# Ledger of designs, part 48: peptides against a protein of PDB entry 4GMN

Target 1, 375 residues: chain A of PDB entry 4GMN
Amino acid sequence: RYANITLLALVTLASIGTDFQETLVKGNQGSRESPISAADEEWNGFDDADGDAMDVDQKSSSGEDQEEDYEEIDVKEDDEDDDDDSITSEMQADMERVVGADGTDDGDLEDLPTLRELIQTAVPQLIRLSNLPIDSDESLTIQSHALSALNNISWTISCLEFANGENANIHNAWYPTAKKIWRKTILPILEADSADLKLATQVTSLAWAVARVLHGETPTDGNPHRKFISLYHSSKQQAGGNSNSIEEPEDPFQGLGVKCIGVVGSLAHDPAPIEVNREVGVFLVTLLRQSNNVPPAEIVEALNQLFDIYGDEELACDKEVFWKDGFLKHLEEFLPKMRTLTKGIDKRTQPELRTRADEALLNLGRFVQYKKKHA

## One batch from the design tools (peptide; made by RFdiffusion4, then SolubleMPNN)

Design b1_p11_5_s3
Fold by OpenDDE base, seed 5:
Structure b1_p11_5_s3 (fold): chain B 375 residues (1-375), chain A 11 residues (1-11)
Amino acid sequence: as target 1 above (375 residues)
Amino acid sequence: MFPPPAPPPPP
C-alpha cells in the first residue's frame, strides 16, 4: 500500500515535470513568431527559358477498374477525452508566470508556490529515494521513478533562460538543489559501477539536465567527465557486440551516447578547470575525426557543444585549448564530412535529425568563419 | 561571441 502510493506520487511528479516542460517549450515557440515581414524581395528566378517540352504522347492503356467494394469500417474514434488534467491550476499559473515574466520581475520564488514546493519539498525527498540502498526489485523501481521525476523537474528548469539575470530567483533557488542532486544522486550512482544501462541512461539524462544549469560550476569531485566519457565508450562496445540490440530509442537524440556528449559538453563550460575543458574538447573533436563510426545525432550534439564551449573568445579555454590544441583545423577538415553526413540523412524518415544536422552544418560553417576572423 | 546554437530539446 505505501509503496504503491509512493510510486503513484513519483509518477505524478514525473508527469507534472513533463507537462511543465512541454508548456515552457510551447511558450518559447510562440514568442519567436515575430512576423517575418514578408519583404517581397522579388527573387527574380532565373529565366531558364529553354525547356523544350517534348510532347511524348504516350497513350498508356486502359486498365480495367475492378471496383473492389471496400466496406467502410466505421472506426468510431472513441474520443476518449483523456482529460489529462495532470496540470494543476496552481502549476499552470506558475508556468504562465515563468513564461510571461518579461525579465524585469525579480519576482521572489514566493510568487511561484508550486515551483517552490517542487524544489524545496519534493526534490529533497526524490534525492533521498534515489539514494536508498538497492536490496529488492521494489527499491530499484522506487529509484527509477525517483530518477525519472528528478530528470523531468531538472530538464524543465534547464529550459529556462538564466542568461543576463533572467529568472535569477529560480536560478538561485535551484542552484544549491542542483548541486545536491549532483553530489547525492548522480555521483553515488556513477560510482556504484552498475552494468545497468537503463539506470546509466536515467542518471546520464538527469546529469545533463543538472549540468545544463550548473555548467562549469558542476562539482568536479571524482572527475565525472571521465566517467561519462568512459560510459560513452562502454555503451558503444555493448551495442557493437550483442545483436540483442537494446532497441535504439526511436528518437536518435534520446540515445545514451547523445546524453553523454551533452553532459560532458555542459561540464566543460567556463568556469570549468582547463584540464576538464581540454579532455572534453579532445573527446568531442575525436568524435568528429571518427565520424564514419558515430551516429549522426551524436555528431550534431558534439558540434553544438563545441560551439557553446568555444563560442566566446574572452574565455581562457579559447586560448588555452581551442587555439593551442588546433581545434579550428579539425573543424575545417570536418566541414566536407558534415556535408556528406547531412546529405545522407533521409528527410522523409528522419526529418528532425535532418533539420538539426542542416542547422549544425550551417553553424559549423559560420563558426569556422567566425574563428578565422577572430584568430 | 559566436551566437550559441539553440539548446537541444529536452529529452
Scores: peptide ipSAE 0.062, ipTM 0.785, DockQ to the pose 0.869
Fold by OpenDDE base, seed 2:
Formats: structure tokens, C-alpha cells, sequence
Structure b1_p11_5_s3 (fold): chain B 375 residues (1-375), chain A 11 residues (1-11)
């Protein structure tokens, strides 16, 4: 009885976290659809003059119109208005304030009561539930749901812009809580060295969401970047051996390998210790060098992380790692391989993966040119 | 500074 109530509450908190995320994504898309004035940079198309028009004689075979009389089955759309819009009017009002807030108010969470209660009341309970002794399948289920709820909340908050002092009130409220999630939930689970790949995937997803806000200020105690690199390698060894593969997630970007790359990339940002940055940077560049054995989604994520980590020439990691360890050469040598990899992705079967690979390829070309100008 | 790529969609 108590366990069922706890599970229902955890499912509800995980739903609230998802619904909040979807609304923030919709709100941020609406703000980006402000028409970037078409600066008509005339992309002077390549005059590929030598298109020998192979006159493929399309013999129009007149296939006979068989009028198959499709009986219009009047499927009454039972509008099951499953308006299980669990979005309370208070939650919607908080979302509208977060999307509409010109980030100038260093205010507290007084104007964000739902988000306040989520951070201050719910998250501390979820951290406690994620730390319960695992002595039963019921305790394992509670931990999994608590991790799911923490994941959804943390991902939602990580989708907010915090650059330039935007959402500073939310950042200031979340930052100490994010550090608590890291120290009390993520690190203990990673230290338990569980063979449970489902649990490892859940904690790695949560770790990525938390690290997207904390970046290089994520607690470095116990070298967590090495644990995630080890987990990456261990996950690859297991996938090769047992045909009881956890169904590769339908989304290539939901894979444990991508999540591990996202975590370690986020951990390597300034002000991370230079040796942490170096170990991560070498790991990421090594994936590019070994790209023939690496899923395309992991290559896309590794490239994006490399651009984010080394995009600023004023950072100590630019001089002490990027230039010193010769990363530019590896990126330049990878450019033709990335073109081949991207062209090998079927646009029909994997449209999102292809789009993100096309973007990463474009950015790789630009990044190599940028770094050559700032050498 | 190189402009960051768009963040990945959330899981």
C-alpha cells in the first residue's frame, strides 16, 4: 500500500518533469522563430557546369487505374480527450514566466512557486529515495522511478539558458541542489559498480543533465570522468557479446555511449582541472580516430563536445591541451571521414541522425577554419 | 570564441 502510493507519486513527479520540458522546448522554439532577417548572403551555388544530362527516357508505362473502391470505414474518432494534461494552471503560469522572463531579475523563486516546491521539497525526497538500501525488487523499482524523476527535472532545468545571467534566480536555486544530486545520488551509484546496465544508463542520463548546468564546476572528487570513460568501454564490450542486448534505443542519441560522451564532455569545460580536460579531450579525439567502430550518434556528440570545450581561445585548455596535444591535426584528418560517415546515413530511415550529422560536419569545417585563423 | 552547436534534444 505505501509502496504503491510512493510509486504513483514518483511517476507523477517524472510526468511533471517531462511536461515541463516539452513546454520549455515549445516556448524556446517559438522565440527562435523570430525571423532572423534573411541576410541574403547569396550562396553563389557551385556552377557545376558539366552536368551531362543523361536523357533517361522515362517510358511512361500507362498502368491502368484500378479504382479500388475503398469503403470509407467511418472510424468514429472517439476523441478520447485524454486531456490528462497534468499541467496545472500554476505550472503553466510558471512555464510562461520562465519563457517570458528577460533574465534581469536576480529575484528569488517567489514568482515560480511550482518550480520552488519542485526544487526545495520534491528533489530532496527523490535524493533520499534514490539512496535507499536495495534489499528487494520493490526497493529497486523505487530507486529507478526516483532516478527517472530526478532525470526529467534535471534535464528540464538544463534546457534553460543560464548564459549572460539569464534565469539567474533558477540557476542559484538549482546549483546547490544539482551538487547534492551529484554527491548523494550519482557518485554512490557509480561507486557501487553495478553490472545493471539499466541503472547505469539512468544514472548516466541524470549525470549528463546535472553536468550540463554545473559544467567544469561539477565536483571532481573520485575522478568521475574516468568512471564514465570506463563505463563507455564496458558498455561496448557487453554489446558485442550477448545477443540479449538491451534493445538499442530507437533513438541513437539515447544510447549509453552518447550519454557517457555527453557527461565527460560537460565535465571537461572550464574551470575543470587541466588534467581532467586533457583525459576527456584525448578520449573524444580517440573516438574520432577510431570512427570506423563508433556509432554515428556518438561521433556527433563527441564533435559537439569538442567544439564546446575548445571553442574559446582565451581558456587555459586551448593552449595547454588543444594546441599542445595537436588536436587540430586530428580534426582536420577526420573531416573527410566525417563526410563519408554523414553520407552513409540514410535520410529516410534516420532523418534526425542525418540532420545532426550534417550540422556536425558543417561545424567541423568551420571549427577547423576558425582554429587555423587563431593559431 | 566559436559559436556552440545547438544543444542536443533532451532524452
Amino acid sequence: as target 1 above (375 residues)
Amino acid sequence: MFPPPAPPPPP
Scores: peptide ipSAE 0.059, ipTM 0.783, DockQ to the pose 0.833
Fold by OpenDDE base, seed 4:
Structure b1_p11_5_s3 (fold): chain B 375 residues (1-375), chain A 11 residues (1-11)
Amino acid sequence: as target 1 above (375 residues)
Amino acid sequence: MFPPPAPPPPP
């Protein structure tokens, strides 16, 4: 009886997460459909009004030589003491202390009561249910449904814009909860070394959704990027050996390989430790170099992650990894391979994969040009 | 800064 109520609640929470996503996507599309007012104002072409070339007589006015006395503006080099406002380790510790205060700022989500209850009431229960000891088929079913609900909620939130301080209230409410999901749900499941590829796919999907918000601020404890890289390689070895291949998802972007790339790419964004960034960057560039046996969807995702990670020349990872490890050369050498790969995708049978590959190819060409300009 | 690609659709 209690199990059936719990399962129904978990299915309902997973549905609410999906329905909320559809509502947010529709709301964001509705905001971009600002009616292009069909100001089909017929731009009545400029009538070629006959330019009667009026001969404006060149009156040679004699310019008097005004000797402009160049007052030598003594530019005092004010030695602006570059107060190297090195963000003191105290400001990081104060940010960690403000974030480490379990101050549920209950105030920031007053206008979003459903999202507040989802984050503050439902998600903590889902974390608890996803971390139950697996001792029965019932506990395994509860874990799977709790992970599904956490996945749908986390994906929904990860589709919100947080750039430039947009949705800051939602970000601030979600951020500590996302870290709790990572530490209490994702890491324990990854450490349990389960041979269950379904569970691995569920936790990797959840990890990607969480890492799409936390980026390089995702907890680096236990080197989770290496676990996902290992999972990527293990998934390829299993697909090659057993005819009981998990039915490849109908959507090539829903594959475990794509999800692993999405997770590790997201983990490598600034402010990730340079060594984490390097290990991920080398992994992604290695996929491009070894592309002969890599699914096109994984190549598209690996390229997108490389563009996002190394798209900013001001970041430490640009100098310390991208340039230092010679990634530009590998991207340039991959351009002709990407053109061949993209042309090999049938537009009729895989229209989405072809569109995303055409975009990734275009962006690769632009990115290589961009990096050559900022070299 | 290079413009980011469009994010993947969620699962």
Scores: peptide ipSAE 0.060, ipTM 0.783, DockQ to the pose 0.897
Fold by OpenDDE base, seed 3:
Structure b1_p11_5_s3 (fold): chain B 375 residues (1-375), chain A 11 residues (1-11)
Amino acid sequence: as target 1 above (375 residues)
Amino acid sequence: MFPPPAPPPPP
């Protein structure tokens, strides 16, 4: 009875985290459709005159039209309006305030009551539930649901802009809680050295969401970047041995390998120690060198992380790692391989992966040119 | 500063 109520509450908290995320994605798509005012520059087209009319002879081949009577199966889309009215009017009002808030650093979530209760009341309980002694299938189930709820909340918050002091009140409320999730949930699970790939995937997803906000300010206790690099390599060894039991996620970007790359990339940002940055940068560049055996989605993520980490020439990691370890040469040597990889992705069967690879290829060319100009 | 790529879609 208590277990079922706890599970229902955890599922509800996970759903609330998803609904917030969907609303943020919809809100951020609407803000990019600012109508580019059509400056009607009448580009007067070139008057190239010489239309030589080649008479193509109409050979009328009478092919017999076999009317195959395709019975139009009127699939009544039962519009089950699953009015998943899961978004409360209070959640919607908090989301509208987050999207519209000029970054007033009032340090309080007074105007965001739902988000305040999630961070201050729900998350501390989820941390407690994720850190229970595992002694039963029930305790494993509770841990998994607590990790899912923490993941969804952390991902939603990680989709907010915090640059230039935007959403500073949310950042300031979340930052100590994110560090607590890291130290009390993520690190203990990583230190338990479990062979459970499901648990490893859940904790790595949560770690990525948390690290997308904390970046190089993520706690360095126990060298977490090395643990995630080790997990990356272990996951590849396990996939190579048992061809039968790891359903690759339908989404190539939801793979444990991509998640490990996302975590370690985020951990390597300034102000991360130069040694941490170097170990991660060498790992990412090594993936590009070994790209023949690396999934395309992991290559896309590794490139994006390299652009984010080394995109600023004023950072100490530019001089002490990027230039000193000769990363530009490896990126230049990878350009022709990336073109081949991207062209090998079928647009019909993997449209998202192809789009993300085309973007990463474009950005790689631009990044190499940028770095050559700022050498 | 190099312009950052678009963030990954959330899971």
Scores: peptide ipSAE 0.061, ipTM 0.783, DockQ to the pose 0.879

Design b1_p11_5_s4
Fold by OpenDDE base, seed 2:
Structure b1_p11_5_s4 (fold): chain B 375 residues (1-375), chain A 11 residues (1-11)
Amino acid sequence: as target 1 above (375 residues)
Amino acid sequence: MFPRPPAPPPP
């Protein structure tokens, strides 16, 4: 009885976190859709004038009207009122305030009561539940649901802009909690060295969400970047051996390899120690060199992380790692391989992967030109 | 600083 109530509460918190994320993503897309005026670029239709009228004889075969008496199966539309009204009017009002916030309010979360209760009341309980002793399938299920709820909340908050002082009130409330999630939930699970790839995928997803806000200020205790690099390599060895492959997620970007790259990339940002930055940078550049055996989604994520880590020439990692370790040469040598890789992705079967690869290819060309200008 | 468009959030 208590376990079922706890599981229901965890599922509800995970749902709330997802719905909050979807609404914030939709709101932030709507603000970036400045109406690109439909400049009616009249696509001048190519006047292919060669009207060779092949007279294909319409042989009218009169097929007889079999009146098949379609019994009108009165499909009662069970209006499954998917009252997926999981979003309360208070949550929707908090989402609208967060999306509309101009970043000028350094205030307390007084005007964001739902988000305040999620950060201050719910997350500390989820951290406790994720740290329960695993002694039963029930305790493992509780941990999995607590990790899912923490993941969804952390991803939602990581979709907010913080770079220019936007949402500073939310950042200030979240930052100490994010560090607690890292130290109390993520590190203990990573140190347990479990062969459970499902648990490893859940904790790595959560670690990425947390590291997207903390960046190089993520606690470096116990060299977590090396643990995620090790997990990346271990996951590749297991996928090659057992035909009980965990069904590769239908979405290439949900793979454990992509998540490991996202975590270690985020951990390598300034003010991360230069040695952490170097180890991650060398790992990412090595993936590009070995690209023939690397999934395209992992290459896209590795490129994206390299652009973000080394996009600023004023940072110590630019001089001490990027230029010293000769990363530009590897990016230039990879450019023709990236063109081939991107062209090999079928737009019909993998439209999102193709779009993200086309963007990463464009940015790679621009990044190489930028670095050559700032050499 | 490299003017990168922000990557779409991971799904």
Scores: peptide ipSAE 0.146, ipTM 0.797, DockQ to the pose 0.670
Fold by OpenDDE base, seed 4:
Structure b1_p11_5_s4 (fold): chain B 375 residues (1-375), chain A 11 residues (1-11)
Amino acid sequence: as target 1 above (375 residues)
Amino acid sequence: MFPRPPAPPPP
């Protein structure tokens, strides 16, 4: 009786997370559908009217050179030493106040009561349910549903824009909860070293959703990037050996390999430790070098992660990893292979994969040119 | 910074 009520509640929470994601995606698509459709004004081709070259007679009007004596107005540079030292002190004082408040600034979600209840009430219970001892098929079912609900909520939140301080209230409310999901749900499941590929796929999907918000601020305890790299390699070894093909997901971007790449890529963003960034960067570049045996969707994801990680020349990882480890050469050498790979994808059978591969190929060419300009 | 369109979120 209680198990069925718990399962129904978990399914309901997972549905709410999905419905909210669909609503956000539709909302963001609706804002990009500004009607570009109306300004197909037929630019009527300028008829080449053979307008006869009228000989404009060069009337050389000799305008007299009036040397207007511009009096050199000696503008005394009054050296007003404006000691503009004043603005820096208040901004520093506000930054110090934000660092000193170990206050649980539970991001004020007063205007977002549903999201507040999801983050503050539902997610802590889902974390608890996902971390129960597995002693029965019922407990395994509860864990799977709790992970599904956490995944859907975390993915939904990860689809919000947080750049430039957008949705800061949601970010601030989610951030401590995301770290709690990482430490209390993701890490314990990864450490249990379960041979269950379904559980591994669920936890990796959740880890990607969480890491898409936390980026390089994701807790580095126990080197989780190495666990996901190991999981990537283990998943490839299992797929090659057992003819019991776990049904490859119909969507090539839903594969465990793509999810592992998405997690480790997200973990390697600034301010990740340079060692973490290097290990991930080397992993991603190695996939490109070995691309003959790598699914196209994983190559697309690996390229996108490399562009995001190393897209900023001001970051320490640019100098200490990208340039130091010679990644540009590997990206340039990969361009012909990527062109062949992309052309090998059938537009009729895999239109999304082809579109994303065409985009990644275009961006790879641009990225190589960009890096050569900023060398 | 390298200007690229953001990759669409995974579904």
Scores: peptide ipSAE 0.140, ipTM 0.794, DockQ to the pose 0.676
Fold by OpenDDE base, seed 5:
Structure b1_p11_5_s4 (fold): chain B 375 residues (1-375), chain A 11 residues (1-11)
Amino acid sequence: as target 1 above (375 residues)
Amino acid sequence: MFPRPPAPPPP
């Protein structure tokens, strides 16, 4: 009885976190449809002038019209209005405030009562539940649900803009809690060296969400970047050794490899120690060099992390790592490989992966040009 | 600073 109530509460908190995330993502997409007035800069399309008009002879094969009378099975879509009543009116009001607040109110979380209770009351309980001794299948289930709820909450908060002092009230409330999740949930699970790939995926997803807010201010105790790099390599060795279908996640970007790259990339941002940045940067550049054996989604994420880590020439890591370790040369040498990789992705079967790869390819070309200009 | 739009958050 108590276990089922706890599980239901954890599932509800995880749902709440997802719905909040989806609404924030949808709200942030709608605000970006401000019409960039297409200034008609004449993109001088390459004159591919080789219009060799091969006359393809239209052989009119008269195929006979077999009218197969397909009985229109009127599948009544029972609109099961799944009244996903998961979003309380108080949550909706907090979501509307977070999406609609043009970043200027340094107001306390007093104006965000649901988010306040989520951070101050729910998350400290989830941290406790995620850190219980595992002695039964019930305790494993509780841990998994607590990690899922922490993941969804942490992802949702990580979708907020915090640049330029935006959402500073939420950032300030979340920051100590995020560090607590890291120290009390993530690190203990990573140190337990569990062979459970499901648990490893859950903790790595949570670690990425937390590290997307903390960046280089993520606690460096026990060199967590090396643990995630090791986890990346271990996950690849297990996938290569067992021809047993661990179903690759239907979404290529939900893979453990992508999540490991996202974590270590986020950990390497300023003000991370230069040696942490170097170890991560070398790892990411090594993935590009070995790209023939790396999933395209991991290459996309590795490129994205490299652009974010080394996008600012004023940071110490630009001089001490990017230039010193010759990363530009590796990016230039990778550019033709990225073109081939991106062209090899079928737009029909993997539209998102293709779009993200086309964007990463475009950004790689721009980034190489940018770095050459700022050398 | 490299003028990159922030990568969309992974879902």
Scores: peptide ipSAE 0.144, ipTM 0.799, DockQ to the pose 0.660
Fold by OpenDDE base, seed 3:
Structure b1_p11_5_s4 (fold): chain B 375 residues (1-375), chain A 11 residues (1-11)
Amino acid sequence: as target 1 above (375 residues)
Amino acid sequence: MFPRPPAPPPP
């Protein structure tokens, strides 16, 4: 009973995160001719993959044809659907206000009651549930659902613009909570060194969503960038051994490899320590050098992260890493490979991957020209 | 700062 109520509440909180994000994406597509970066579409909904197909072993007992007149129990569909629409409407109204609000510096979410309750009331409970001792399949299920709900909330918030002081009230409310998610949920799971790829994918998705807001201000305790780089390499070793058991996600951008790149890229932004930035930058440039064995989606993400990390010549990482470690040469040498890779993607079978690769190729050419001009 | 161009509109 309590487990089922907790599960239902976690599913509902995950669904809530979904509808918020869809509304935000639809709203942003209408107001800004700036395409939302391809990273904003990487929201993992609740994977309803636990279709517990109760394999009712229909033991074929050939019992005789008694035509039992099944009285059609007119199950009045009780209109329980009205409560879900009401929640989505309040949430939609909060998201519509976020798109229009000049960010007042007061971290009081007075005008955003739903978002306030999500951040202040729901998220602390989800953090608690994600930290339960794993002693049963029920505890594993609760952890998975708590991670999914935290993921959806964190992704939705990460799709908000925070540049130039936009949404400062939401940023100020979220920032301390995002640091708690990192320290209390993400780091303990990463330190448990589980061989569970499902759990690793969930925690990495959550880590990316959190790191998209915190960037280089993400807690550096225990060198998390090295853990995600290690996880990237471990995931590739497992994929090479058992060709039968890793369902490659249908979406090439939902892969654990892409998520690991997104996390470490986000962690390397200013004001990250120059050593962290260097280790991540070397990792990303190494993927480009090894591109013959790297999925195209991971190459697209690695390029996007390199543009975002090294796009500003005034940052210390430009001089101390980009120029000092000779990254421009590697990017220039990669241009002909990227043209070949992009042309190899079929527009009919992988239209999104082709579009994102065509964009990343265009940006790579422009970025190389930009860096040569600002050398 | 590198001006990331908007993605070209779909054809």
Scores: peptide ipSAE 0.137, ipTM 0.755, DockQ to the pose 0.248

